# Peptides against a protein of PDB entry 4CIC: the designs that were tried, part 146

Target 1, 148 residues: chain A of PDB entry 4CIC
Amino acid sequence: KVSTKGHYGVQAMFDLAQHFGEGPVSLKSIAERQGLSEPYLEQLIAVLRKAGLVKSVRGAQGGYILAREPRDIKVGDIIRVLEGPIAPVESVSQDDPEHSLKFDFSVTKSVWEKVKKSIEEVLDSITLADMLKDAEEAQMAQGYMYYI
Target 2, 147 residues: chain B of PDB entry 4CIC
Amino acid sequence: KVSTKGHYGVQAMFDLAQHFGEGPVSLKSIAERQGLSEPYLEQLIAVLRKAGLVKSVRGAQGGYILAREPRDIKVGDIIRVLEGPIAPVESVSQDDPEHSLKFDFSVTKSVWEKVKKSIEEVLDSITLADMLKDAEEAQMAQGYMYY

## One batch from the design tools (peptide; made by RFdiffusion4, then SolubleMPNN)

Design b2_p23_2_s1 (from b2_p23_2, 9 letters changed)
Fold by OpenDDE base, seed 5:
Structure b2_p23_2_s1 (fold): chain B 148 residues (1-148), chain C 147 residues (1-147), chain A 23 residues (1-23)
Amino acid sequence: as target 1 above (148 residues)
Amino acid sequence: as target 2 above (147 residues)
Amino acid sequence: LLTTEVAPPEEDIELLTTEVEPP
């Protein structure tokens, strides 16, 4: 599962990708289009900005832009910034130092590591540019269904 | 991420797989070996039993056994029983009926569906028998590093 | 007697939980 933070972070970044090259987008306009609360979006954008995925533009037409081209931002980059490392299972192993010495080859841990790797591979294979392309293809397909 | 319920459910099922063919295992012994609370394990086992993954054996040597061979139980089967369908994002879309008509081809939704499919493929590719084999191979590898 | 209500392990290993913050 992806957190609401990750989900809405990807939505907000995708909205900024759709407006890439059009200039700064206001948080209000992103919030309205994506169905997000403006205060929540402010928190997300602050994290994304600190990570260098988003830039703030000052002025009368101030707002936010992508800091990189859509092709240079993976979904995995957004998720790692918002949620940290993709951990499929929180490692229970931090708190009990005495059990540390058994190389607990937890076969169960290896299952979750395989899941982690699979999620990372998927999210790192999808860029904001791929998402833009998929959106364009879907809009074209809908346009054809209204003409038949 | 897998819930604590899914994680501990897989641990409990793997413990039962390690003892498959040795007869019924007590919940207490599973709880002790896996570091689980016995009351929590009782709840997990009740769900797994209802789903037909585990059988209860009655008697003086009563307890639980796998209902199927370890090769016939996927990790994905355990997770689906305990957590339901692997949903990478809870679909916000259930509550607002008015927005239902726009085929909101949420490109964002398609990303999460790809993640879902990938998780399902991984978890459905791993059986309890595969986990047993991996455990045996790891124990052998450790034995060779001490010589 | 602090009844430690053994909260069920509510450790939902948060699947990246969509905490829908209410609007």
Scores: peptide ipSAE 0.018, ipTM 0.754, DockQ to the pose 0.141; fails the geometry check
Fold by OpenDDE base, seed 4:
Structure b2_p23_2_s1 (fold): chain B 148 residues (1-148), chain C 147 residues (1-147), chain A 23 residues (1-23)
Amino acid sequence: as target 1 above (148 residues)
Amino acid sequence: as target 2 above (147 residues)
Amino acid sequence: LLTTEVAPPEEDIELLTTEVEPP
């Protein structure tokens, strides 16, 4: 599974991208729009802020903004911050000396490394700006269907 | 993480591929070679057998064999049997009427669908025969480094 | 493959689930 953490992290970052340039967005408003619990969103935003993907703004109209433009934030950047590096298969304990076991582990490991690389390539090919564009295109398509 | 179930399922199927044509392999011998618990392997093999990826052979030299040639079993076939379909995003409850929420969910869903498709393409591109070949090539390479 | 943290029952996108092998 993409963890719920990764999924909701991308949703929260996408919400901040939709409001990019409009000023700080409150966690409450993000939580309401994305169907997230505010306490859970606070945890996600704390991690994303520490990683420098979001900035907190203080004041009466305080909240959060993207720290970079939507085009400069990949989905892969968000996932790496929240999930860590797409886990290398935890190397099963190196300690068994028989050469055959190490070899079989090496071949199976290579399969998972190929999968990992493919996921990383996809997630690094999608920016928040690409997601915004896809959103605009789908809104336009829906708007045209209601006028026919 | 690839589930432990998917990981060990591929290992067990690869062990059966290495012994393909040699006759039935005991679960005990697979468990010993792959560093798996025999009870856990029994559960994996039961699922794989029910899906028709492995066959049980009865007798004094009974055990398991691949039901198909290694070239006819994709890693994707093994994972789909053990994990189910590489998950569609469980569709968040359709019930909230506000159009905007459904739209944001649609865009994020499309990201995960792209990831899913990419994983499926990779796993469907690798057969047990490809893994056997990679194993032989790596053994040859190690043999040359020790001389 | 991505770790399933159980946050509240918000829909986990299934990439390959890490099942822990029983001991």
Scores: peptide ipSAE 0.022, ipTM 0.756, DockQ to the pose 0.150; fails the geometry check
Fold by OpenDDE base, seed 1:
Structure b2_p23_2_s1 (fold): chain B 148 residues (1-148), chain C 147 residues (1-147), chain A 23 residues (1-23)
Amino acid sequence: as target 1 above (148 residues)
Amino acid sequence: as target 2 above (147 residues)
Amino acid sequence: LLTTEVAPPEEDIELLTTEVEPP
């Protein structure tokens, strides 16, 4: 599962990709377009900036830009920055010592490792540029349906 | 992410697969071998039984058995029974109305649908029989390292 | 609600305000 943090992080990064080359985008404008709370978006952008995926721009027309071209940012990169390593199984919080996954039976672990690898491969196969292309294709398809 | 419920459910079903054809296995014995709480395992087994993946046997040697052969039970079947449909994104609990995923931007949704499909394909490609085979191969490999 | 005071992002790029010199 991708967390809400990962979901909104990809959404915010995609918004920045749509405006790539047009200059800085304000957090307010991203929040409005993406239906995100501005305070929540500030926290996401702070993490993404610290990881070098976005840059802040100062001034009256200040805001944020992608730190790299959309083709050079994978969805997997965004998720790894926001959530850390893709874990297929929720770590049983160490707070219940009785439910320590003591018998990490190697075979069940291997199932979850296969799931992890599959998720990583998918997320690393999709760039922000691929998402931009998919959006353009979807807009063209909608435009044609109104003329038929 | 697979929940703890899904993880332990697969583990319990795998234990039943290891004893398939040997007769009923007690919940106590599964709990001991798998390091699970017996009360938690009772809840899991109740769901799995209701879904027709396991059967209960009554009597002094009573317990549980797989309802089907290990080859006819996919890991995906176990997960779908315990967790429902594989969701790639955690459903934002509707409890925070401000964080409603209002703008389900079609493109971001398509990313998560690709992830979902990939997870489903993996979990539906693995049977309990495949897991049994992998366990046997692992035991043989360990046996050779001691010589 | 631990309001982690998000320290203002240290800005990596200054927009060169082209000060249009007044004629």
Scores: peptide ipSAE 0.016, ipTM 0.731, DockQ to the pose 0.016; fails the geometry check
Fold by OpenDDE base, seed 2:
Structure b2_p23_2_s1 (fold): chain B 148 residues (1-148), chain C 147 residues (1-147), chain A 23 residues (1-23)
Amino acid sequence: as target 1 above (148 residues)
Amino acid sequence: as target 2 above (147 residues)
Amino acid sequence: LLTTEVAPPEEDIELLTTEVEPP
């Protein structure tokens, strides 16, 4: 699962990527653009800041910036910060060690580990810079559809 | 995350695959082997049966069997039956059509669609027969560690 | 001050539903 937290976290980080190099962005402006509640965004940004993905800038033109270039932030990095390790299945730690030794549990676990690996590979292959590029390409495509 | 429903559904279907060709398996025996509650397993099996992945056999030696061969049942088929379409992100149908038109929404959506596709490809690449083979290989490997 | 945990908007973007088994 990508939680609401993960989704909105990626959305907020993408908004910061769109403004990268323009200076600090206010949480209010991100919330308004992305359709997020400002209080919820404050919680997300606090976590992202603590993880070193976002920096707070103080002052009259204060706000938030990406702590790294968009190319140096993977979607997987954002998700890991917000949700922790990408777990495809919550390990039902059945505290019954006898049931964990059943051969069948190991095989089903291997299926979910394959899913995990696949999700990680996808999310680690996508940077905020890739998302910016996809946005530019889609804007160009929409622009061309209105001129035809 | 795979739901508990998806996880236990795959586990129950795998147990039925291990007994494929041996006749009907009781829900009680599946529950005991897989560490599942019998009432929860009844609910899972009812859904799987309705979807045509499992058949109920009536009689004194009654129970459940796979409706198809293990090779003809993908993990993805089980998950789709139990959880519906593999959605990486519930479409936040913000009923505000104006917000759905924001360019940023389309790009984030494309990320989750890539994740979805990747999960679907993995789950559709694994059959119950592949799981049976992996089980046999791992039993052999454990057997060789004890000798 | 009970910081009312503003419940995240209920749109849990659920990949695969963590239906926790009822106890």
Scores: peptide ipSAE 0.019, ipTM 0.754, DockQ to the pose 0.103; fails the geometry check

Design b2_p23_2_s2 (from b2_p23_2, 10 letters changed)
Fold by OpenDDE base, seed 4:
Structure b2_p23_2_s2 (fold): chain B 148 residues (1-148), chain C 147 residues (1-147), chain A 23 residues (1-23)
Amino acid sequence: as target 1 above (148 residues)
Amino acid sequence: as target 2 above (147 residues)
Amino acid sequence: LLTTEVAPPEEDIELLTTEVEEP
């Protein structure tokens, strides 16, 4: 599963992609458009900035921009930054070493590795540019439905 | 992500698959082999039994068996029984109705639907029989590395 | 019979619950 953090991180990055080339966007403006709390968005943006996916612009019209073109940012890149490695199974916390026979049964592990690989392939196949295109196509389709 | 419940549920079902045709297996024996607590396994087995994936056998040699052949049980079937529908994103808890503008932005939703479909396809492509075969192949490979 | 609903150990399969530690 993608966490709420990953989900909202992708939304915030997609908002920045929609404004790519228009200059810096304020966190407040992103939060309002995406239905996010501004404090939560600040945390997400801080992580994304540290990872080099977002740049901060200072000044009166300061804010954030994508650090790369939308075509050069995969959804998988965003998820890996926010969530770390895509794990299909959460690691059972090692707290009780004695009875946690992590019988990491090699076979069950292989099932989860196949799931992981499949998720990675999907998320790495989708860029922010692909998402922009899908949004434009959806808007065009809606526009045509109102005129019929 | 697959929950611990899903993970251990697949392990327990795989243990039952390894003993398929040998008769009923005790929960204690499964728990010991799979490194599970017996109480936790009881909960998993209760759900799996209710879903018709496992049968209870009564008697002195009572226990559990697979309700179907290993080839007729997909990993996806086990996960759906234990966790419900495969969701790629955790449902944001609806607790704050006002600011949960589920801007289910159609585009972001489509990304997660693609992930969901991919997970479902993988889990539905793997049966307990496939897992048994993979285990046999792995054991054979280990046997050859020690000689 | 006290059915101790032994809450399944929520073994935190880290779905990256960002514990938003509320400050």
Scores: peptide ipSAE 0.017, ipTM 0.749, DockQ to the pose 0.070; fails the geometry check
Fold by OpenDDE base, seed 2:
Structure b2_p23_2_s2 (fold): chain B 148 residues (1-148), chain C 147 residues (1-147), chain A 23 residues (1-23)
Amino acid sequence: as target 1 above (148 residues)
Amino acid sequence: as target 2 above (147 residues)
Amino acid sequence: LLTTEVAPPEEDIELLTTEVEEP
């Protein structure tokens, strides 16, 4: 599951990508555009900043910017920062030490590892630049439908 | 993330697949082998039964069986029965009717739909028969390492 | 200073729920 944290984190990072090169964006402005609470966004941005995905700019025109170009930030990078490793199943580490010797080749574990790998591949294939392009294409498509 | 319900549901269905053709398996026996609580397994099996993935057999040798062959049950079918549609993101249906007109082409929604599709494709590509085969191959590989 | 953990808006975007029901 993409947590609310992951979802809103990607949404906030996408907003910063839309303003990339325009200078620092205020958290208030992101919160208003994305329908997020400003306090919640502060928590997300603090984590993203600590991970080096965003930078804070100080001053009268202060705020936040992407720390890297949109093409150099994968959705997977954002999710890993906010949620940690993409785990499809929390390992019920029943640390029952006695069962340690059986190669717990849980076929079930293999299924979930396949799901994990698939999610990672998808999220690592999508950059913020890809999302920007998809948004532009969608806006263009909407523009054409209103002119017909 | 797969829910505990989805995880244990697949585990229970896999146990039933391992005993497919041997007759009915008791919930107690599944619970003991899979490390599940019997009451929790009863709830899972009730849902799976209602969906027609398992059948109950009554009598002294009663229990549960797969309702279909292991090859005809996808992991995706089990997950959809237990979890419903694989939703990567619950649609925040802010039914704010006024914002209805913006084609909420959330590019973010498109990302999650891609994730959903990928998960569905993986889970629909794996049957209980594939899991049985993987288990046999793993047991064979372990057997060769101990000799 | 009671940092009021602003509960994230309850819209847990559920992929597959790890409801770890604690026993």
Scores: peptide ipSAE 0.019, ipTM 0.756, DockQ to the pose 0.085; fails the geometry check
Fold by OpenDDE base, seed 5:
Structure b2_p23_2_s2 (fold): chain B 148 residues (1-148), chain C 147 residues (1-147), chain A 23 residues (1-23)
Amino acid sequence: as target 1 above (148 residues)
Amino acid sequence: as target 2 above (147 residues)
Amino acid sequence: LLTTEVAPPEEDIELLTTEVEEP
């Protein structure tokens, strides 16, 4: 499951990718465009900044920029920063110590590891540059439907 | 993420697959082997039964059996029954109408749809029979390391 | 410094939720 944190983190990073090269973007403007609360976005951007995916620019026209080019940021990188390792199953191990899955059958674990690997492969195959391209293609397709 | 419900559902179905052809298995015996609570397993098995993945057998040696052969039950079938459609992202649309993702950017949705498809392909490629085979191979490998 | 933990919107986007189509 992609958490709300992961989902909105990808949206915020995609907004920064759309403005890449235009200079610093204010958190307010990202929040308004992406339908996020500013306080929530501040928390997300702080984590993303600490991980080196975004940079803060100080000044009157201050804000945030991508720390790397959109092609050098995978969706998987964003998710790993915000959610940690992609876990296909929530480890039941934390809250109820008595119901320790005694039979962590290697077989059921292997199913979830296959799912994990599949998710990682997909998310690592998609960059912010790929998302920008897909957005441009979608806009072009919509533009053509209005002219027919 | 597979929910606890999906995870334990697959474990319970795999236990029934290991005993397929031996007759009905009691919920108590499944719960003991899989480290599940009986009440939780009763809820899971009721859903699985309603979906036609398991059958209840009545009598003194009553219990549950797989309704189909292990080869005819995919892990994806179990997950869809217990958790419904594999959604990679909960649709933010339901609870807070004010924070309607105004820009449900078709692009971000497409990323999650690719993840969904990939999960579905994996889970639909694995049957309970494949899991049985993997378990047998793992047991054989452990047996050979001790000789 | 009252760190108002702005609770993240509780909508943990669970990856494996049934879209219950509301009727």
Scores: peptide ipSAE 0.017, ipTM 0.753, DockQ to the pose 0.094; fails the geometry check
Fold by OpenDDE base, seed 1:
Structure b2_p23_2_s2 (fold): chain B 148 residues (1-148), chain C 147 residues (1-147), chain A 23 residues (1-23)
Amino acid sequence: as target 1 above (148 residues)
Amino acid sequence: as target 2 above (147 residues)
Amino acid sequence: LLTTEVAPPEEDIELLTTEVEEP
């Protein structure tokens, strides 16, 4: 499952992609547009910055920008930064020895590995540039529906 | 991520598939082989039975059997029964109006819908019969490594 | 220092239910 963290991280990165080339965007403006709390967004942006997906600009007109072009940022890159490796099954914490999956049924593991691979392939196939294009197409489609 | 419920449900169903045609399997024997608690397995089996994926046999040699052949049970069927619809993103519950995703960014939703579809396609492509075959192939491969 | 642990909004967008039913 994509956590709330992953979901909101993708939204915040998409907002920065929409403003790419316009200069730094304030966290406040992202929070307002994306319906996120500013404190929560600060935590997300701190992680994304540390991973080199965003840059901070200092000053009165400071804020954040994408560190790379939208075409060079996959959704999978954002998710891996925020959530770590896409794990299809939460490994039952090794800490409860009684619920140690004693039978690592290689077959059941292989099912979840197939699911993992499929998720990775999808998320790595979508860039922020693809999302921008999809947004433009959706906006055009809505515009046409109001004029018919 | 597949829940523990989904994971163990697939394991229990796979155990029943391995014994398909041999008669009813006791929950105790499934629990012992799969490393599951018997009470937890009882809950899983109750749901799976209600959904018509397993049947209970009564008597001294009673237990559970698959309700359908292993080829007619997809992993996706098991997961849908135990977890409901494969949701790629839990819809942020409509109940907190402050955290209401006010901007249903159709684009972000479309990303998660693509992930959902991909998961569904994978899970619906794998039957218990496919899992049995994979187990046999793995056992043969291990046997060849000992010779 | 009231570290208001701003609990992440509880609405975990779960992809596949992480209800780890505690054993």
Scores: peptide ipSAE 0.018, ipTM 0.749, DockQ to the pose 0.089; fails the geometry check

